# Peptides against a protein of PDB entry 7Q4I, part 59

Target 1, 281 residues: chain A of PDB entry 7Q4I
Amino acid sequence: HENSTIAERLYSEVRVLCWIMTNPSNHQKKARHVKRTWGKRCNKLIFMSSAKDDELDAVALPVGEGRNNLWGKTKEAYKYIYEHHINDADWFLKADDDTYTIVENMRYMLYPYSPETPVYFGCKFKPYVKQGYMSGGAGYVLSREAVRRFVVEALPNPKLCKSDNSGAEDVEIGKCLQNVNVLAGDSRDSNGRGRFFPFVPEHHLIPSHTDKKFWYWQYIFYKTDEGLDCCSDNAISFHYVSPNQMYVLDYLIYHLRPYGIINTPDALPNKLAVGELMPEI

## One batch from the design tools (peptide; made by RFdiffusion4, then SolubleMPNN)

Design b2_p13_6_s2 (from b2_p13_6, 6 letters changed)
Fold by OpenDDE base, seed 5:
Structure b2_p13_6_s2 (fold): chain B 281 residues (1-281), chain A 13 residues (1-13)
Amino acid sequence: as target 1 above (281 residues)
Amino acid sequence: LEERIQEEVERYK
């Protein structure tokens, strides 16, 4: 017996298109497992590749393969979304084929925001971009207005957006979005805990898992704790999740229940006007 | 996995 009334409401009111970064060699090995787990909870799910796959719902973008082409693939993916799917959702999530996402928690975070607000969310890093940029591996979500500005205003202008396909895709999109006044939002919960994570849960939850010299601590935009306080109770994403671990996470999050414990969800916050953000913590 | 995590930061350089 389960009551999903609020989740169903948010599914209708906070529509999410998820696009998955993949390649032909990973269609069966990785991408298929996204489709069979968390990807089924997106309003629309598309796999962005260099080869078409009708069974997977993969699109062949006009790009080459390899890390040096990830920025090119990101640009073409958002161009494709804008041309074919801009009205199919309110929010547009990029994830890798080894990213796991709790889509209900993302809808909860996004609920107060207008899709017409030029904003995007993810795991914010501080280098290279003044306002910060969102880590590619943790996944990042753009509002409909952010997608419009990226594709229509930024991409056509070499002064605003890198024209070649080289560079770190997450940094490059971060630069482009900043140049068209898309705001890098704060995805932390009311307790100041993060929601988007660039590593597996174990790496964030276990205190002293990494030393103080680990690059992550220098890159993270907001100071974060280790242990249980590292992560929101409404965490959204984790990266480097193997195909097998995706099924484990699906079981733990959506099936496994401690008998006699009933979760009562918090009330939804008030909706914000266009251009308004939640107060900084 | 630790090697992949270290390689991730190298791509920024």
Scores: peptide ipSAE 0.359, ipTM 0.923, DockQ to the pose 0.829
Fold by OpenDDE base, seed 4:
Structure b2_p13_6_s2 (fold): chain B 281 residues (1-281), chain A 13 residues (1-13)
Amino acid sequence: as target 1 above (281 residues)
Amino acid sequence: LEERIQEEVERYK
């Protein structure tokens, strides 16, 4: 006996196109499992690859494979989206084929924002880009306006966006977006807890899992802690999630219920004007 | 997995 009325409303009002970074060798091993789990909750799901796969709905982008081509693939993916799908959604999520996303929680975060606001969200890192950039592994979501600015204004200008396909894709897109005044949003909840995570839940939830020298603590833009306070009750994404873990998470989040506990959702916030961000908490 | 996590930061160098 579920009441999904609010979730259904947000599905309609906060339309999300999810594109998954993958390659032909991972179509069956990883990408298929995204499609069978959290990807089915996107309004549109596209797999960006170097080979077409009609069963998966994979697109063959004109790029090579390997980590050194991820930036090239990201550019081509957003070009493809802009050309074919810019009006099919309000928000455009990049995720890896080992990223798990709770799309309903993302819609909740995005609800107050206009798709015409030049903004993007994710796990914000502080190095290399003044306003920060979003970690590639945690996934990041661009507004429709952000996609437009990226493709139309940034990509064609070598001074604004790197023409070479080399480099860290998340850093490079972060630089490009900053150069066209796309804002790096704050994805934290009202309690200051993160929503996008570049590691598996275990690595964030377990205190002292990492030492103080772990690079992540120097990269994270907003101060965060380990343990239950690390993560929003409305967390959006986790990275390095194995195919098997995707099914486990799907079961735990959407099927397993503690009898007698009813969760009442918070009221939706007021919608923001175009160009307006949520106040810092 | 730990190796992959470490490799993630190495790509920034």
Scores: peptide ipSAE 0.359, ipTM 0.922, DockQ to the pose 0.810
Fold by OpenDDE base, seed 3:
Structure b2_p13_6_s2 (fold): chain B 281 residues (1-281), chain A 13 residues (1-13)
Amino acid sequence: as target 1 above (281 residues)
Amino acid sequence: LEERIQEEVERYK
């Protein structure tokens, strides 16, 4: 009794490869639950690890484990994608194994953009990188052209991209992408509400959950508020989502319905030319 | 969770 015609169209026209940052100790504890929930809605789903797991579809990247290796793992992940999967999708999402993503909402946001536009989206932070960078935990999505520029132009040049595997993963990729003129896009909706979130829904939706000195308020690129107006009706991602909460969110978003309420989607916007972005809000 | 959130920002230092 559900009409998914528009979602099916976007699934075909806005192809998304999702790669999940994980490690061998989290294959069963976390990554498996991504695969069983939101990850099944990606056009392609790959788990990037240090050990192969055929049941999970995990790839063993030539990197060590630990926080100091996250940047190295990100570089190797995108190298792997470029070598094996660059034509399998139009957009390439990085997410953590505790990130939950509403892929249909991401396709809606991405629909007007050309995958040949050098752009990426996520929760934009303002420190360290002039144009900003996307929070690693909230997940970030690169266009096909952005992946090409990152792997082919940035990574081979130590002046453009850090050769060491140390550093904050999201900051380092942000620096590299800026240096090859990949634009840090605005992922906010037409009302100026965010779509990618670095925390659980509760932390964003509940006013005064954090104090004014909380680091997030100093890092967020665009002005934002807490409460119901914090988040787009078409929000894309949340971070620090436990395995159990992934199933809860899956149920709430895709199964639980208030009887007698039918949501009618807005019309799709016009497609943009290559290199064109939506106006800033 | 609050501890993990605080650890997140420490990665930037």
Scores: peptide ipSAE 0.334, ipTM 0.915, DockQ to the pose 0.892
Fold by OpenDDE base, seed 2:
Structure b2_p13_6_s2 (fold): chain B 281 residues (1-281), chain A 13 residues (1-13)
Amino acid sequence: as target 1 above (281 residues)
Amino acid sequence: LEERIQEEVERYK
């Protein structure tokens, strides 16, 4: 009773490899639930860990566990992807094991872009990196060319990319990508609303949930408001989503329907040339 | 959750 023709087309034309940042203690508690919900809509799904898990499809990276090793894990994850999977997808999404992603909305955003364009998308923050960087928690997606530049050009050069495994992983990859001319894209929709979110929907949708001194308002690259205008109708990701909330979101987004209301999708935009970006809003 | 959100910004310092 559902027409998914456009979604199926985008699944084929905009191939996404999703890698999930996890650890052995979270394989059963969190990562498994990603695999059973939104992760099944990726073209390829890989869990990056310190231990192998054949049931989960987890890879054991040569890294330690803990918050101070996240940058090291990110570097090793992308090295692994480049070595084994660079041709398996067009776009490469990093997400946490408590990030929820509407993959169809991400494909819609990415459709006009060439995977050979050196670009990446996410929730853009303004500090520390001149062009901005993408928040780690909201998830960020690299083009195939961006992955190539990161692994081949940035990582081997200590002047371009931090050799140590310490530091904030999202800031450090942001610095590296800037240094190899990977562009920090604008993820906002045509109305200027965000698509990648570093918090749960409730924290973005409810006005005055946070005070004006909340750090997020100083970090966000593009001016945004709370309330219904906070978020695109085609939002892509939310962070700090519990395993139970993932199943709730799956039900609400993909199963629950208000009878008699039919949404007609907008026409797909024209494809961009290699190196071309959508106009900034 | 609120504590985790606050910790997120602290990691940048």
Scores: peptide ipSAE 0.358, ipTM 0.922, DockQ to the pose 0.808

Design b2_p13_6_s3 (from b2_p13_6, 7 letters changed)
Fold by OpenDDE base, seed 2:
Structure b2_p13_6_s3 (fold): chain B 281 residues (1-281), chain A 13 residues (1-13)
Amino acid sequence: as target 1 above (281 residues)
Amino acid sequence: LEEKIQEEVKLYE
């Protein structure tokens, strides 16, 4: 009853490997629900953990658990991807086990870019890193070239990338990527609306949900508004999504339809040359 | 959820 021809085309042309940050205690509680919802729309889905789980397709990385090991886990995850999966996809998404992602919208954003362009996308924050860094919770996506540069050029050099496993993983990868000239891309749509979100939709859509002093407003790289104009019609991710909410979102986005309303997708943009970015909005 | 958000803020401090 629906036409998915363009989505199917993008599935083949914009291949995405999704790796999910998780731990053994969350395999059943959270990670399995990612696998049963939005994760099934990735070209490849891998759960990065400290314990193997064959039912989940979880990989046991040689790292400890806890917040102080997230950076270590991120480094090992991308090393694993580079060694085993670098040619299995064009783009490599990091997400948490409570991140929800509309993968089709991500493919749409990524379509014009070459995977050989050293670029990554997400919810850009301005502190700590000159070009900005991408929020860990909102998820971030690296081009194949960005992964190569991170693993081959940055990680082996303590001057370019932190050798310790401690620190905020999103800030640390942001520093490393900047040091190897991976560009922090602009993920906003043509109207200047964000696509990657570090909170649930409700927190972004409802004005005055947070105080103006809330850290998010100080961290965002690009000016953004609250309300319906906060978020792209082609939003990509939300964070702090419970397992139950993942199923609700799957139903609302992919099944529930207002009868008599047909959405015509915009034409695909022209493809960019290697190293070329979309114009700033 | 609010507690979790606050914990994330602590990671940036």
Scores: peptide ipSAE 0.069, ipTM 0.813, DockQ to the pose 0.851
Fold by OpenDDE base, seed 1:
Structure b2_p13_6_s3 (fold): chain B 281 residues (1-281), chain A 13 residues (1-13)
Amino acid sequence: as target 1 above (281 residues)
Amino acid sequence: LEEKIQEEVKLYE
């Protein structure tokens, strides 16, 4: 009994390729659950691994496993995307195999932007990178132009992009993207509420869940509150979501409805010109 | 979960 006409329109007009950071040990444990839940709502879904898995649609990248190789895997993943899939989508999302994403909300955020605008979105952190960088765990989405600049302009130049595969993956890509003038966008909604979250909903929604000295409060680029006002009604992602929680979230978001409450979506904003960004709040 | 979060922080240092 639902009307998905607008969501279907955005599915066609705001094409998203989702690539999932995973490893062979997590293909069955985690990655397959992404494929069976939120990943099915991507226009294209690819699992980036060190081993091929035809059942999962996993790609074997020429990288080792472990946290020390995450940056290497990210570089190879985007190289693979650029070579094989750059025209298959307008936007390119990185997520972990324990990230949950509401893809429709991401399409809504991205709708006004041109994919030819050099921009990327996510949960913006302030350290290490002047313009900020996007949290790896929350997932981040690059425009097609951002991917092009990253792969063609940044990666080949050791002065612009770290050649070693070590380091914090999200910081390193953030440095590279800044060096090729890819803008770190503001993913907050019109009320200033965040959309990409590096933790589970519980950690953001419950006041005083973390100590004020918790690193997150020093890292967030934009001031964020805890509680119900922490998160956009159109939130996009959460991290550290277990496989079981993915199915719960799928049920809660897409199936569970309070009887008698009908949500009317806001009108779509006007499209921006190439290079134009929404004003920051 | 907290251990995972702490491990992630170590990657930034």
Scores: peptide ipSAE 0.078, ipTM 0.820, DockQ to the pose 0.824
Fold by OpenDDE base, seed 5:
Structure b2_p13_6_s3 (fold): chain B 281 residues (1-281), chain A 13 residues (1-13)
Amino acid sequence: as target 1 above (281 residues)
Amino acid sequence: LEEKIQEEVKLYE
């Protein structure tokens, strides 16, 4: 009874490789639940770890474990993707093993863009990087050209990209990408609502009257509100999602239906030329 | 959750 014709078209035309940041201790606890939920909707799904796991499809990268090695793992993950998988997709998503992603909504956002445009998307933060950088926890997606520039042009040059494995991985990749003219895109919808979120839905949807001193309000690149206007109807990601909540979200988004309400999708926008971006709102 | 969020911010300092 469900018509998925447009989603199937976008699955073919907007190919997404998802790589998941994980570690051996989280293969069974977290990563396998990504594979059993939203990860199955990626065109390609790879788990980046320090140990190989054939059941999970986990790759052992030549890096140590711990927060001080996240930047090192990100560099090695993209090197691995470029060497083995650069032609398997058009777009390359980084997510954590506690990030939930609605991949169909991401394909909808990416549809007008050329994968040869040097651009990446996510939850944009304003500190440390002039054009901004994308929050690591919310997940961020690079075009094929962005991956090429990162691996081939940025990583080999210590002046463009940090050679040490320490530092905040999302800030460091943001610096590297800026230095090779990869653009930090605007992921907001036509109403100015965000699509990538660094927290759980409850934290964004419920007005908590959080202190204006809360770091998030100082870090967010675009002005955002709490409540129903916080989030696009076509939201893409949420962070700090427990394994159990991933199954709940899968049920709510893909199975639970209000009887008698039919959603008709908007028409797809026109495709952009290589190097062209959507107008900023 | 709040503690984890605060720890992530410390990585940016």
Scores: peptide ipSAE 0.067, ipTM 0.816, DockQ to the pose 0.824
Fold by OpenDDE base, seed 3:
Structure b2_p13_6_s3 (fold): chain B 281 residues (1-281), chain A 13 residues (1-13)
Amino acid sequence: as target 1 above (281 residues)
Amino acid sequence: LEEKIQEEVKLYE
């Protein structure tokens, strides 16, 4: 028998709307598997597409398909959220249809922060944006205030936010958010370990999996180690997770237990004031 | 998978 009392408390106090970036060709192939696994642990789950799907709960955004339209889809997705769902949650997660998220760990990270603080979290990259930006594939989470600033202040102003639909969506939203003073937060745990990951667990956990010249090492904002110490015990996300791997991860994280080992959660930290961040490590 | 990763990097160039 499990005791989920703390998780249930956080589910109520740290409400998360998850929106999934997808397309009509991936509704059945990928998106439905998100809905059947980690997506069911969001307070609200919406699939952002170019076609409506009532079985999936997919929204048809007024955008074209293809990589060149991802930025356009991100803008329309957040406009849709702001218009219809801004009060349905405190935090707003973007994920891809091949991102896996441990939502309970995200709620734990977000617990001390006010949703009225203009902040967002994810896997922080250092190029192109002075304060950094969050990797699109690892998923990123905006506070309610960050969504408001993005939609109301940034998007209507072509000097603050790119008006066309071209460009890397994660870089472009990062530029827009910086221009309206939304802070790129530090998602690392107290030991300095990352929580949002742009690759599968295997690529992060296995030392020397990639060459030192691999772009990731030049892009990562914070220094990180390889191997078992790469990742927080409370990791939040992984990218490039196949549909089958989503079910495997669900089994491993939520069902498989080593007999006789009981995890005792740390105490929740004190809540921060509006505008206050956790100290940098 | 590595090819897909490289394709995403091209979006930043």
Scores: peptide ipSAE 0.056, ipTM 0.811, DockQ to the pose 0.799

Design b2_p13_6_s4 (from b2_p13_6, 6 letters changed)
Fold by OpenDDE base, seed 5:
Formats: C-alpha cells, structure tokens, sequence
Structure b2_p13_6_s4 (fold): chain B 281 residues (1-281), chain A 13 residues (1-13)
C-alpha cells in the first residue's frame, strides 16, 4: 500500500545513468551486490572494468588495473558513455563498488536543474581546485552538458586535462571540469545539511567519532556538523559500504516502516533556466 | 576501514 507516484514521475523526468568503477576481482565480491541493491533504481547501470562480464553488464575498458590507473579508467569510462549512452540519461553518476546511493534523493536534488547546465554535484572538497572538486568515494554526478564538455573539450587538450593515467582521479577530473567552466554545485539541502558522504553513516552521525585533526575537516568545502545535523533527511550517498551493509540499508530505507507514521513529501521546487543554479545557502 | 581511508588520503599527497 505504498504510493510511489512522485518517485515514478522523477524516474521518468530525471533520468540517471550510474557507472560503477570496479575490477575483475570485485565482479562477484562487490559489484554484483550493487546490481542487486541500489543499482536497480538507476535508469541505466553499467560496470566499468578491464574485463567484460555479460552477467554483470561489465564493460572492458582499454586500461590497466591498480590505483595508479583510476584516472585512466575514469577518462575511458566517460568516453564510452559519451559514444554509446549520452542520450540514454540526463545525469551521469560515478560511484565505487562500495558506494551506496539513494537514487530517489539524488533525483529530488537534481529535479530543478537543466541537464544542459554545465554542473556537477557530490561531496565538495576545497584543496587543489579553486572552485573545489567532488570526493571520488562519495560518488559524483555530471549533467549531460558536463559530460560533453569533459569528453569533447577537456580530454583532447593536455593543457586542460592530464594526458597520463596517474594521479587522484577525483582531483584530476575536478581540474579538467573547472578548465571547461563546469560548475562545482552545492549539494546541501535547504537546512545546509550534506547529501553526499565519503564515509559510512556511523562516521558522520556519531559525534566525536574522529579527531578534529582528521584530514576530512581540512578538506570539506562547506562547514559541516556531526550528529543528526550532519546529514540531510534526503541524503544521497555513503562510501565504504560492505556488500552485507548494502542489503541492510536496502531493508532499512525501502522496507522497514514505523507503523502509524506517514511521511508526506515536500512540493517539488520550480525548474531553473539553463545555466541557473539554486541560491547559495 | 581506517587503513583504507588512510591509504586513500595518500593518493592526494
């Protein structure tokens, strides 16, 4: 007796292609659990690997494996998406094979934006890139125009985008996107609470879980708090989620209900013009 | 998990 009418509308109006960064050793261990949980709520789901797997829907990219090739894999993944899938969605999410995503909450955040606006969203970090960059682990989502600019304008130019495959992939894509005037958006809700998280819920929800010297507090672009005020009620992603925790989160978010409590969703905001952003909070 | 987080930070150095 669940009413999903608004979620079904957003599934049609805010189309999301999710690509999952994985490797052949993780196809069975991690990636298949993404496919069996939150990945089924994407409009399209693709696993980016170095080996083809037809059961998983994994693509063999022309890249080597290992941490030093993550930037190479990200470049080839977006080339593959642009060549084969640029019209299959409006928004293009990168996630890891241990990222969990509430896709309905991402569609809600993205609803007012035009996919022709050169923008991307995620957990914004302040170092290395003037406008900031989005944390790789939390996952980040590009508009269709952002993907076009990245692949067509940035990647072919060694002055705009790093030509080798080495470096931190999230920093390198952040530099490339800034160089083609793709905006690093604000993913916070109307209360200033974050939606994309580079750690598990426990690390954000529990006050004093980390030392104040922990690198995260120096990297965050926007001031954030710990406890229940850390996280939006419409949070989008968490990182370092084990395969077993993905099934637990699917149960807690989509099945477990407190009897007698009915949540009524807020009204959808007005749509923005092409190039327009939500006001800064 | 803590070791993985520390290794990921080293990619930014």
Amino acid sequence: as target 1 above (281 residues)
Amino acid sequence: LEEEIEEDVKLYE
Scores: peptide ipSAE 0.049, ipTM 0.800, DockQ to the pose 0.821
Fold by OpenDDE base, seed 2:
Structure b2_p13_6_s4 (fold): chain B 281 residues (1-281), chain A 13 residues (1-13)
Amino acid sequence: as target 1 above (281 residues)
Amino acid sequence: LEEEIEEDVKLYE
């Protein structure tokens, strides 16, 4: 028997709505497997699509399909969340239908922060946006105040937020959020290790998997190393996770145990005031 | 997977 008392406390105190970027062709192929694995650990799970699916809990947004419509879908998804669900959670995670998320590790990272702090977290990239922006593939999480500012202050103003539905989804939301003073947080652990990853664990853990010219090393906002020191022991997300790999990760993280090893969790940090951030490392 | 990664990079160009 496991002791989940701290995880249960954080489930109640750090409420997370997860919205999944998907499309009708992926409802059965990908999104269903998110619902059957890590998505069940969200306080609320919604699939954002162009077609309704009552078995999946998919919402039909008034958008087209394809990569060129991802920014349009993100805008409509956050409008839908603000209208129907803004009080159902404290934090609002965007993930793809091939993103895997350890929601307990995300709650641990978010615990000290006020949901009324205008902040968001993810894998921070340095190009295009002065404060940085969060990688779309790694998934990113907005505070309730960040969602409010995005929908109410940014989206209605073409000078603050792109009115067109074209462009890189993660860059465009990053510009909008910066323009309404939503802070791009530092998601690294106390050792300076990342928590949100735009690739599968293998691509981050194995040295020399990519060359030094690989775009990721030019995009990453914080200096990072390859190998075991790449990744926090409390890592939150990985991208390009196949449906089969989601079940493997669920087994490895939540069921497989090395006999005789007991992990003692670190003490929870002190809660921050509204507008206060953890010190940058 | 490699093709998907390459396509995602093109969205940033």
Scores: peptide ipSAE 0.045, ipTM 0.780, DockQ to the pose 0.847
Fold by OpenDDE base, seed 4:
Structure b2_p13_6_s4 (fold): chain B 281 residues (1-281), chain A 13 residues (1-13)
Amino acid sequence: as target 1 above (281 residues)
Amino acid sequence: LEEEIEEDVKLYE
């Protein structure tokens, strides 16, 4: 028997809307597998596309397709969320259709924070944005207040937020959020280990998998190591996860158990006041 | 996968 009492509590207290960046060509190939795996653990799951799909719960946004339109799609996705879903959740996760997310671990990280705190979390990168920005592929989560500030304060102002639909979506949202005083949070655990990962587990867990000149080492905001110490025991996301690998991860995380080993969860931290962040490690 | 990673880097150039 599994005791899910704490996870059920967090499911109710830390409500997460997950929106998935996808396109019509990926509805069946990728997005459907998100819906059948980790996406079912979101409080609300929406697929943001250019075409409606009633089986997928995909929304047709008024945007073009292709990587050069991702910023346009991100803006329209958050506008849609603000108009239709801002009260349906406390936190709003962007993920790609090849991102895998352990939603329970995200709820644990978010638990102490007020959704009225203007904050967002993800894999923090250091270039382009002074406070950093969150990697698009690893997925990033905005508080309800962060979404409000983004849509109401940033998007309408070309001085605060890029009006054009071109550019790296994660950099552009990072600039917009900084300009409205949404804080780039620290998603690391109490041991300083990352929780959001822009690559598959193998790339982070295996030492020397990448060359030391690999761009990632210049982009990471916090110093990280490779190997088992790369990653929190409460890791939240991985990117470039194939549809088949999503089912493997679902099995390994939620079904496969070593007999006779019982993990006890850490105690929940105290809740923070509105505007308060956890101390940096 | 490596090609996809390289393409994502190009979005930052």
Scores: peptide ipSAE 0.051, ipTM 0.806, DockQ to the pose 0.843
Fold by OpenDDE base, seed 3:
Structure b2_p13_6_s4 (fold): chain B 281 residues (1-281), chain A 13 residues (1-13)
Amino acid sequence: as target 1 above (281 residues)
Amino acid sequence: LEEEIEEDVKLYE
């Protein structure tokens, strides 16, 4: 028997809309496996594509396909969310169709924050954007106010937000959000461990002889340790998760239990005022 | 997977 009382409370108090970046070729190959695994734990789940799919609940955005159109798709996705769904949630997660997310851990991280605070969270990178930006692959979550500022204040202004559809999606949204004073939050836990990860668990947990020249070590905003101390016990996301690995992770996290070990959750922190952030570690 | 990671890095160049 499971006691989900706290998780059910957070599901009602910290409402999350998840939108999934996908394309028509991946509807059956990748996106449906998100819907069958972690995506079912979102308050609202929408697949953003270039073609409609009624089985998937995919939206056809007025964009082309390919990597050079990802920024265009992100702009149209957030416009669609603002027009149709801005009141359906408090927080708005972007994820890829190969991102796995533990939504309960995200609700726990977000619980103290007001959705009227202009903030967003993810795996923070340091290049190109002064305050940093969030890795696209690890997924990133905007407050309702951050979505409003992005769509209403940033997107209509070519001086604040790139009008063309080219460029790195995560860098371009990071520039736009900075220009409207949306804060790049700190997603780390109280021990300074990360929660959003741009790779699979194996790549973070196993000290690979990643050459010190590996781009990731130059891009990370916060210093992180390698090995078992890399990752929060309340980790939120991993990227490059295959469809089969999504089912494995779903089993390991939600079904597999070590007999005789009972997890006692920490107490919920106090709620912050509008505009207030948790202290940096 | 390594090839996919390398292709994603090219989006930042």
Scores: peptide ipSAE 0.050, ipTM 0.809, DockQ to the pose 0.865

